# Designs tried in a protein design run: peptides against a protein of PDB entry 2MBZ. Part 123

Target 1, 143 residues: chain A of PDB entry 2MBZ
Amino acid sequence: GINLTPEEKFEVFGDFDPDQYEEEVRERWGNTDAYRQSKEKTASYTKEDWQRIQDEADELTRRFVALMDAGEPADSEGAMDAAEDHRQGIARNHYDCGYEMHTCLGEMYVSDERFTRNIDAAKPGLAAYMRDAILANAVRHTP

## One batch from the design tools (peptide; made by RFdiffusion4, then SolubleMPNN)

Design b2_p30_6_s2 (from b2_p30_6, 19 letters changed)
Fold by OpenDDE base, seed 3:
Structure b2_p30_6_s2 (fold): chain B 143 residues (1-143), chain A 30 residues (1-30)
Amino acid sequence: as target 1 above (143 residues)
Amino acid sequence: SLSAAERAALAAKKAELRARVEARIAELRA
């Protein structure tokens, strides 16, 4: 799993322990390229790397929440740009993430209640908003 | 922002893409 002490993991992820899902992730996705790329890439990550990734995720969450609060539709340029940054962040930190993969992730955010609850902790409906923005961003980049 | 017509067109495209993605997810989960 993540090569951090329990204390370091708590400092970065708080009460959420991503390693608690390691077995399920391996069972469901262990034979995918994304899983292999992620395992290989993150194996060398330091505490500082994980903290940076978490900070980026938090900032993106704040951006989406701000867009929702402002009444911006999920297919606005602002929302789609946030979705694009989300996609690029995944590509940079974890695995190759094209638009189809990104839309798959977006759908998972609303179809897996565990993801939905985690995401909507920031704002109710955020997971659905993100999914819609991700889809819109994929569509605008699809001929 | 988009016009009503543009939003409708986008919604249709999104629906088609979502259906395809759902099928792909189902395949990956199996």
Scores: peptide ipSAE 0.030, ipTM 0.537, DockQ to the pose 0.642
Fold by OpenDDE base, seed 1:
Order: C-alpha cells, then sequence, then structure tokens
Structure b2_p30_6_s2 (fold): chain B 143 residues (1-143), chain A 30 residues (1-30)
C-alpha cells in the first residue's frame, strides 16, 4: 500500500483511502507489468511526492474543465495536449503508458461508474470528454 | 458528488487502477 502514516494520508487524500481498493486491484491486475511498475515506483514516494501527483491531477482537471467551458472540441489541439500531458503524467508517476494503454484507460473512465462518478464530480461529462480527448491524441500520434 | 479527498483517493486509486486496468485492458485488447 501507500507508505504514509494515517495522518499523512488524510492530509493528501482526505477521507478517501486509496488502499481500500488494494485487494481489488491486486486481484484484477496483480500479475500485470503496470501493477508491478506502479508498486516499484510508488514504494519510495513521500508525502510530498503524493501531494505533487495530486496537484498535477487537479491542475489537469481544471484544464479539461476550462476547455469544456470554452466549448473546445475534445479533438482540439488544446484538449489533445491536455490528454498528452495526462498520459505523460501516468508514465512518469506510475507505469509505462503508451497510446493504446491510454485509450484503454479512457474507455474505463466511461465504462466504470466508479471512475465516471469520481471524474464527473468536477464537471458532468468530463469523463467522456477526457476519453474523447485521449482517443484523439492517440490518433494524431498514430500515423 | 465526491469531496476533494475522495477525488484525491480516487485519483490515487485511479492511478493504481489505471496501472492495473491499463495493463488488463492492454491484455484484453491484445
Amino acid sequence: as target 1 above (143 residues)
Amino acid sequence: SLSAAERAALAAKKAELRARVEARIAELRA
């Protein structure tokens, strides 16, 4: 699990404990390379590291919301750039994330109600917008 | 709606789930 004290976890994640899903994640994806990479990378993360990751995620969320509010299509340059940054953030912090993997994640955002509910808390339809932007970004990088 | 903490936790879970789901989806689509 996340190597933080309960207090540190609360400071970074509040009442949401990501470790509550550890069993499910291990059961479903424990034998994948992504899981192993994530465990290896995050094992040494400090509170500051997790906070940075959270801040980056929040910034990206605001960026997508702003694009939606501005009426920018999900396949706009701005939306695709945001999707690319999202992909790179995953790659940097968790596991190798190619465009195919990213597209799969995007699909999960709209197919798993838990993800959809969490993402759309920022703005209704955000998950779908992200999925579409992720797909568009993948397409433009696949000549 | 989810609180900021819930979103953070979901983000972390999302990261882990992302890692696992991505791996699983990659496997499922392969």
Scores: peptide ipSAE 0.035, ipTM 0.641, DockQ to the pose 0.036; fails the geometry check
Fold by OpenDDE base, seed 2:
Structure b2_p30_6_s2 (fold): chain B 143 residues (1-143), chain A 30 residues (1-30)
Amino acid sequence: as target 1 above (143 residues)
Amino acid sequence: SLSAAERAALAAKKAELRARVEARIAELRA
């Protein structure tokens, strides 16, 4: 799991415990390259690393929410750029994330209710908006 | 290139496998 003390985990994640899904994740994706890459990368992460990742995620959430509030379509340049930053963030912090993989993640955001509820906590419909932006970004970068 | 609908269909098949990895990511964002 995450190599943080209980106190550090609370400081970074609050009441959210990412390790609560460790067994399910291992059971479902333990044999994937993404899982192995993520475990390898995050094994050395410090509290500061995790905090940075959370800050980046929060910033991206705010960007998407702002785009939605402004009425920008999910295939707008702004929304697609936010999706690209999201993809790059995953690539830097967790595992190789090409456009196909990113599209799959987008679909998961709307098909797995646990993800949907987590994402939509910031704004109803955010998961669907992200999925659409991710797909649009993938299309514009694929011949 | 594949259409958005075609890409979504392919992604859906892989999404089941990736959902578990992203669940971890989502947990970090919660």
Scores: peptide ipSAE 0.032, ipTM 0.610, DockQ to the pose 0.066; fails the geometry check
Fold by OpenDDE base, seed 4:
Structure b2_p30_6_s2 (fold): chain B 143 residues (1-143), chain A 30 residues (1-30)
Amino acid sequence: as target 1 above (143 residues)
Amino acid sequence: SLSAAERAALAAKKAELRARVEARIAELRA
């Protein structure tokens, strides 16, 4: 799991406990390259590393919310660029994330109610907006 | 944002990609 003390986990994640999903993640994706890459990469992460990841995620959330509030379509340049940054962030922090993998994650955001609920806490419909932006970004990069 | 013509093209590409994604999702969740 995440190599942080309970206090450090609280400081970074607050009430969210990522380790509660460790068993499910291992069961569902333990034999995938993404899982192996993530375990190897994150094993060395410090509190500061996890905090940076959370800060990046929060910033991206605010960015998507701002796009929605401005009425920008999910297939706008702004939304697709935000999706691209999201993809690249996953690639830097967790595992290789191509456009197909990214679209799979986007679909999970709307098909798994736990993800939907967590994402939409920032703004109702955000998960669907992100999924659509992710898909649009993937399509524009698919010949 | 995209023009009407660009949106139509995107919609078609989305449909094609979605079909492939559905199969990949099933694989990842298995």
Scores: peptide ipSAE 0.027, ipTM 0.539, DockQ to the pose 0.670

Design b2_p30_6_s3 (from b2_p30_6, 19 letters changed)
Fold by OpenDDE base, seed 3:
Structure b2_p30_6_s3 (fold): chain B 143 residues (1-143), chain A 30 residues (1-30)
Amino acid sequence: as target 1 above (143 residues)
Amino acid sequence: ALSEAERAALRARMAELEAQVRKKIAELLA
């Protein structure tokens, strides 16, 4: 792999340093099915694949921000659809992501300040908005 | 339904995964 300088890391990730979490991720999730699935799937990813994944994530962020700016509730059709796309994106690119898993991720976004800070960099309250949209989407898909 | 403890464990796992993904992206794009 290519080692980025501190300046390059800041340009790419801002205040988020992925290296700070590598050991934590391995220790906490290294023996999970999701971790193994992600490693297997991403092993074949090209530069173009990763660029696509980033672009998709950025677009989703813009969608949520636009919904918030428009005053749309987190349980609106638009917000729930964005949450569904988020879930499907995770499932397609990383690991199986059912509605329960997605709900857990949403809760993590607001309970882990590291995630909250990273997400809210786009717009204050975005993490909470996403969590609420994720919950609403899960509810409408759970009989 | 997942318990609070299970959710917490999953959250920690997902946080780690996201960090690894970001690192991998940086390695491939740099």
Scores: peptide ipSAE 0.035, ipTM 0.577, DockQ to the pose 0.032; fails the geometry check
Fold by OpenDDE base, seed 2:
Structure b2_p30_6_s3 (fold): chain B 143 residues (1-143), chain A 30 residues (1-30)
Amino acid sequence: as target 1 above (143 residues)
Amino acid sequence: ALSEAERAALRARMAELEAQVRKKIAELLA
């Protein structure tokens, strides 16, 4: 699991235990390269690393929300660039994330209510907006 | 220390990542 002390876990995640889904995760994708990559990368993560990951995610969320508030379409250059940064963030911090994988993740954001609820906490419709931006970004990089 | 909002965001993000990978892999394996 996450290599943090109980105190550090509380400081970073509060009442949420990211390891609470460990069994389900292992059962569903424990034999995948993505899982192995994620386990390998995160095994060495410090509290500061997790804080950085959160900061990056929060920044990206604010960026998408700002785009939505400005009325920018999801296939705008700004939205697609945000989607690209999102993809690269996943690739850097967790596992290789190609455009196809990213598109699948985007679809999950709108098809899995657990994700939708979490994402839309920042702004209603954000999950759908992200999905559309992710798809647009994938399309522009797949000539 | 992280604010409550920050912690909530992280929880959501981490849950998303795990669920995302799980679902994607499940779809690929189906």
Scores: peptide ipSAE 0.056, ipTM 0.622, DockQ to the pose 0.034; fails the geometry check
Fold by OpenDDE base, seed 1:
Structure b2_p30_6_s3 (fold): chain B 143 residues (1-143), chain A 30 residues (1-30)
Amino acid sequence: as target 1 above (143 residues)
Amino acid sequence: ALSEAERAALRARMAELEAQVRKKIAELLA
């Protein structure tokens, strides 16, 4: 799990233990390469590392919301660039994330209600918008 | 609905959970 003290976890994530999903993740998918990569990479993360990751995610969320508010289609260059940054962020911080994998993640965002609720808390329909942007970005990078 | 803290925590775990489903989803799409 996240190797932070209770105090550090509170500072980064607030009144909630993010490790509540650890059991489900491990039970369902614990033998995947991506799981091993993520555990290995994040094992050394400090509070500052996790905070940075959260800040990057929040900024990306705001970026997507701004695109939606501006009426930019999900297959616009701006939306696709945001999707690319999202993919690269995953690859940099967690595990190897190619375009096919990214597409799969996008589908999960709209098919798993937990992810959908989390994402759409910022703006209704954001999960679907992100999914569409992810698909478009994948297409332009894999002609 | 999820609280702010729960959403933050979920977001923190999203990438980890996403990593888990890689092979399974890929297998379904193959």
Scores: peptide ipSAE 0.065, ipTM 0.630, DockQ to the pose 0.035; fails the geometry check
Fold by OpenDDE base, seed 5:
Structure b2_p30_6_s3 (fold): chain B 143 residues (1-143), chain A 30 residues (1-30)
Amino acid sequence: as target 1 above (143 residues)
Amino acid sequence: ALSEAERAALRARMAELEAQVRKKIAELLA
């Protein structure tokens, strides 16, 4: 789980405790390389690290929202670049994230209501927009 | 600018990325 004190968790995540999913996480993907990599990476994360990750995610969300508000297509260069940054952020902070993995994650954003609800809280349709941008970015980086 | 509620949702999203990404990872590896 996240190696933070209860106080630190509250400061970073508020009343939401991501560790509530620990058992489900282990059950569903505990045997994957991604899980192992994530555990290894995050084991040393400080409060400041987690806050940085949150801030980066927030900035990326704002970036996507701004693109949507500007009417930029999800397959625009701007949207695809945002998707690429999203992919790289996952790779740096959590686990290896190739383009195929990224497209799977994008699909999850629209197919798992938990993700959709959380993402679209920033802007309705954001999850779908991100998914489309992720797919477009993957296409432009594949032969 | 995002509201506090929206930021909270984003924090939850990020947390779920680490907790719930298993769904599509499993599909990818299947």
Scores: peptide ipSAE 0.056, ipTM 0.639, DockQ to the pose 0.038; fails the geometry check

Design b2_p30_6_s4 (from b2_p30_6, 19 letters changed)
Fold by OpenDDE base, seed 1:
Structure b2_p30_6_s4 (fold): chain B 143 residues (1-143), chain A 30 residues (1-30)
Amino acid sequence: as target 1 above (143 residues)
Amino acid sequence: SMSAEERAALAARMAELEARVRERIARLLA
């Protein structure tokens, strides 16, 4: 879970419970090493850490939207670089994320309506664009 | 700066990402 006071959580996330999925994950995977490692890593995060993570995610979203608006294809250098930064952000802040894992996440973005809805809130079709960029980036790094 | 609604949307996405990433990794390592 997120180790913040209620006031700090409100300042960073507003009227939203960022731990809404904690029970489900704990019930399904609470006895795995991966779960324990994740909990240990995020337990040390401060308010400033979480704010930085949110800012980075927002910046990445803006980059992808700008690429789409400019008509850049998802396999352009710019789009693939944004996908690489996305992968590295996941690895840095959450979990180790190789290219195969990243590709799986990209597919989830278009197949899970929860992700699609949240991502496309910034721009319709963004989830599909991200998936394509993620795949292209994976291909160029795993020839 | 982001509105409260925008922050909530990002929080939702991050929470979902965290949950799904943990689940996916756990399955792969099982």
Scores: peptide ipSAE 0.047, ipTM 0.610, DockQ to the pose 0.034; fails the geometry check
Fold by OpenDDE base, seed 4:
Structure b2_p30_6_s4 (fold): chain B 143 residues (1-143), chain A 30 residues (1-30)
Amino acid sequence: as target 1 above (143 residues)
Amino acid sequence: SMSAEERAALAARMAELEARVRERIARLLA
């Protein structure tokens, strides 16, 4: 779980408690390398670390929303660059995230209604846009 | 925003979708 006090969790995540999914995540992914890497990496995270991660995620969300508002296609350079930054952020903060893993995450964004609902809260269709950008970015980096 | 726990959950879901994603990627690269 996230090693923060209830107050710190509220300050960082608001009403959304990520630990509510700990059991499900463990049951579904507890035997994966990604899970083990994430647990090991985040075990030492401070409130400031988590806040930074949330800020980075918010910034990325704003970038994608701005791209959508500007009418930039998901396979534009801007959108693919945002997707690349997203991938690298996951790699730095959580677990090794190659392009294949990233595309899997993108697919989850649109296939799991919980993710879709959460992401699209920022802008309808954002999850699909991100998925498409992630896929396009993966394609351009695939030999 | 996405937390580590959410992303871990995402990774788990991704594992379930891995075969489909690989197939999709293969089609796109073909």
Scores: peptide ipSAE 0.050, ipTM 0.631, DockQ to the pose 0.041; fails the geometry check
Fold by OpenDDE base, seed 5:
Structure b2_p30_6_s4 (fold): chain B 143 residues (1-143), chain A 30 residues (1-30)
Amino acid sequence: as target 1 above (143 residues)
Amino acid sequence: SMSAEERAALAARMAELEARVRERIARLLA
């Protein structure tokens, strides 16, 4: 699991404990390369590393919400750039994330109610907007 | 924002999707 004390976890994640899903993740995806890569990378993460990851995610959410509020299309340069940053963040912090993988994740955001509810807590329709931006970004990067 | 819960769920689901993507690519190359 995440190598932080309860106090450190609270400082970074608040009342949320990410380790609560460890058993489910291991049971369902423990034999995948993504899981192995993630466990390998995150094993050495410090409190500061996790805080950075949280800050990056928060910033990205704010960017997407701002784009939506401004009426920018999901296939705008701004939205696609945000999607690209999202992809790169996953690749850097967790596991290899190509454009096809990213597209699959985007689809999961709208097809899995747990993800949709979590994402749309920031703004209704955000999951769908992200999915569309992810798809557009993948298309522009696929010759 | 991507909450810790979302990240955990994402990691789990990403692993599943990674397997599916791999299978799809394998079929395309077969």
Scores: peptide ipSAE 0.070, ipTM 0.649, DockQ to the pose 0.042; fails the geometry check
Fold by OpenDDE base, seed 3:
Structure b2_p30_6_s4 (fold): chain B 143 residues (1-143), chain A 30 residues (1-30)
Amino acid sequence: as target 1 above (143 residues)
Amino acid sequence: SMSAEERAALAARMAELEARVRERIARLLA
């Protein structure tokens, strides 16, 4: 799991179990190279690293929500730029994330109900908005 | 290129991390 003390986990993630999906992911994908690579990378993260990642995610979520509130289309420059920052954040913090992979993740946001519910807790329809922005950003970067 | 299974594995791992982030954000904004 995440290499933090119980107190540190509470400080970073709050009063919920951050490892609630760990067992499922391990059972389904624990024997893959991709999973092992991701776990190995995040194993070196400090509390400060995780806090930074959380802060970046918070900021990005607020940006998308603000765009939605302003009525900006998901294929607007602002929305696509936010999607690009999302992609780069994944690449920086987790694994190399190309545009194809990013679109797959976006599709997962709307096809996995658990994911959708979690994302839409910030704002109803956010998952779909993000998916559309991710797709638009991928399209504009595709030759 | 990554296989479908490899993509799924990374997506699943990302889902785990994103779930943690989204739950935190939801509480923060609530």
Scores: peptide ipSAE 0.058, ipTM 0.638, DockQ to the pose 0.028

Design b2_p30_7_s1 (from b2_p30_7, 17 letters changed)
Fold by OpenDDE base, seed 4:
Structure b2_p30_7_s1 (fold): chain B 143 residues (1-143), chain A 30 residues (1-30)
Amino acid sequence: as target 1 above (143 residues)
Amino acid sequence: MLLSAEERAKKAALLEEVRARIAAGKFPKP
């Protein structure tokens, strides 16, 4: 699990305890190589690391929302660059995320209601916008 | 309204689950 003190967890995640979801994931997929790999990566994370991850995610959200508000197409350079940063952030913080994996995540954002609801809390249609930007970014990086 | 820290934490956990599903061949790839 996340090796933070209760106080640190509160400072980073508020009243939400992310370990409750980690346990659920463990129950379902804890025996997979992917889970083990991710846990190895995050095992050394400090409070500062987790806070940075949250800050980066929030910044990216603001960036996508700003693009949408400006009327920038999802296949614009700005949107594709945001998608690339999103992919790289996942790769740095969570697990290896190539363009194929990223496109799969994008599709999930619009097909899994849990993701759609959470993402669109920032702005309605954001999940779909991100999916399109992710796909466009993947295409431009595919020879 | 921006996504809260709680929502981000939940999202991260969900992403981990999806990765595991894909790796286990239980999440379809496009």
Scores: peptide ipSAE 0.039, ipTM 0.650, DockQ to the pose 0.046; fails the geometry check
Fold by OpenDDE base, seed 2:
Structure b2_p30_7_s1 (fold): chain B 143 residues (1-143), chain A 30 residues (1-30)
Amino acid sequence: as target 1 above (143 residues)
Amino acid sequence: MLLSAEERAKKAALLEEVRARIAAGKFPKP
């Protein structure tokens, strides 16, 4: 799991404990390369690393929300660039994330109600917007 | 069971996104 003290976990994640999902994650994806890569990468993460990851995620959330509020379509350059940054963030911090993988993640955001509720907490429809932006970004990078 | 490439990708992505979302405090309790 995450190698932080309870106090550090609280400081970074607040009331959300990522380790509470460890069993489900292991059961569903424990045999995947992505899981192995993630476990290997995150094993060395410090509190500062996890905080950085959270900050990056929050920034991207705000960025997508701002795009939606501005009425920018999900296939706009701004939305696609945000999707690309999202993909790169996953690749940098967790596991290799190509465009196909990213597209699958986007679909999960709208098909798994738990993800949808979590994402849409920032803004209703955000999960769908992200999915569409992710798909558009993948298409523009697939000649 | 043989999973399609898409299903495998979804599962892999979900884990780390779940992990990322979990890490970000954005994953609801089961």
Scores: peptide ipSAE 0.066, ipTM 0.643, DockQ to the pose 0.040; fails the geometry check
Fold by OpenDDE base, seed 5:
Structure b2_p30_7_s1 (fold): chain B 143 residues (1-143), chain A 30 residues (1-30)
Amino acid sequence: as target 1 above (143 residues)
Amino acid sequence: MLLSAEERAKKAALLEEVRARIAAGKFPKP
């Protein structure tokens, strides 16, 4: 799981325990390369590393919400750039995330109700907007 | 401070990326 004390976890994640997802991943996909990469990378993460990851995620969420509020298309340069930053964040912090993998993740955001509910808590329709931006970004980078 | 929707999505995405790789035949199923 996350290598933080209960106090550190609370300071970064509040009442939300991210280890609940790590346990599910271990049980269902513990023998995959993506899981192994993530476990290896995060094993050395400090509280400050996790806080940085949280801050990056918050910034991206705000960017997408702002784009939606402004009525910008999901295939706009701004939305595609936000999607690219999202992909790079996954690749840097967790596991290799190419454009094909990213599009699969985007599709999951709208097809799995658990993900949709969690994402749309920030703004209704955010998951669908992210999926569309992810797809558009993948297309422009994969001619 | 709670995990943002983005962080929850990333954790879920980690699980789903693994699922996507398995579905694509890039990684074996457990």
Scores: peptide ipSAE 0.057, ipTM 0.674, DockQ to the pose 0.053; fails the geometry check
Fold by OpenDDE base, seed 1:
Parts: structure tokens; sequence; C-alpha cells
Structure b2_p30_7_s1 (fold): chain B 143 residues (1-143), chain A 30 residues (1-30)
């Protein structure tokens, strides 16, 4: 799991503990390559690393919300660029994430109720918007 | 309890590690 003290976890994540899903994830997906990569990458993360990751993710969320509020289509340059940054962030911080895998993630965002609900907490329809932007970004990078 | 916009954004962002692991199971890497 995340190797932070309870105090550090609270400082970075507040009341949300990402380790609440550790056992379920390990039992169901512990033998996958993506899981192994994620465990390897995050094992050495400091409080500052996690805070940076959170800040980047928060900014990206705000960016998508702003695009939606502005009425920008999900296949706009702005939305596709945000999707690309999302993909790259996953690749840097968690596991190798190509465009096909990113597309699968997008589909999960709209098909898995737990993720849809959590994503749409920021803005209703955000998960679907992200999925569409992810698809558009994948298409433009796949001649 | 009503969450602020920042709290909601943070909560959504905190799911990436979980999403990555879940996606590996539901949508295996080619």
Amino acid sequence: as target 1 above (143 residues)
Amino acid sequence: MLLSAEERAKKAALLEEVRARIAAGKFPKP
C-alpha cells in the first residue's frame, strides 16, 4: 500500500484513503502487469510525490470541467490535449498506458458504476466527457 | 455531507491507482 504515516496520508488525501481498496485489488488483479508496475513505481513515493500527483490530477479535473462548462466538444483540441495529459500522467505515475489501454480506461469510467459515480461527483457527465475525449485523442494519434 | 469542489476533485484524482489496477483486470493490456 501507500507507505505514508496516518498523518501524512491525511495531509495529502484528507478523509479519503486509497488503501481502502488494497485487499480487493490485490485479490482480483494482483497478478497483472499493470498492477506490478504500479506497485513498483509507487513503492518509493514520498509524501511530496503523492502530493504532486494529486495536484496534477486535480488540475486536470478542473481543466476538463472548465472545457465542459465552456461547451467545448470532447473532440476539440483542448479536450484531446487534456486527454493526452491524462494518459501521460498515468504512464508516469502508475503503469505503461498506451492509447488502446487508455481507451479501455475511458470505457471503464462509464461502465463501472463506482468510477462513474466518483468522477461525476466533480461534475455530472464528466466521466462520459472524459471517455469521449480519450477516444478522440487516441484516434488522432493512431493514423 | 456536502463536499467542496476541491474535495470532490481530490477524491476523483485519488482513484487513479485503483483505476489502474482494476483496469488491468477488466481491460487487460494487449
Scores: peptide ipSAE 0.062, ipTM 0.656, DockQ to the pose 0.072

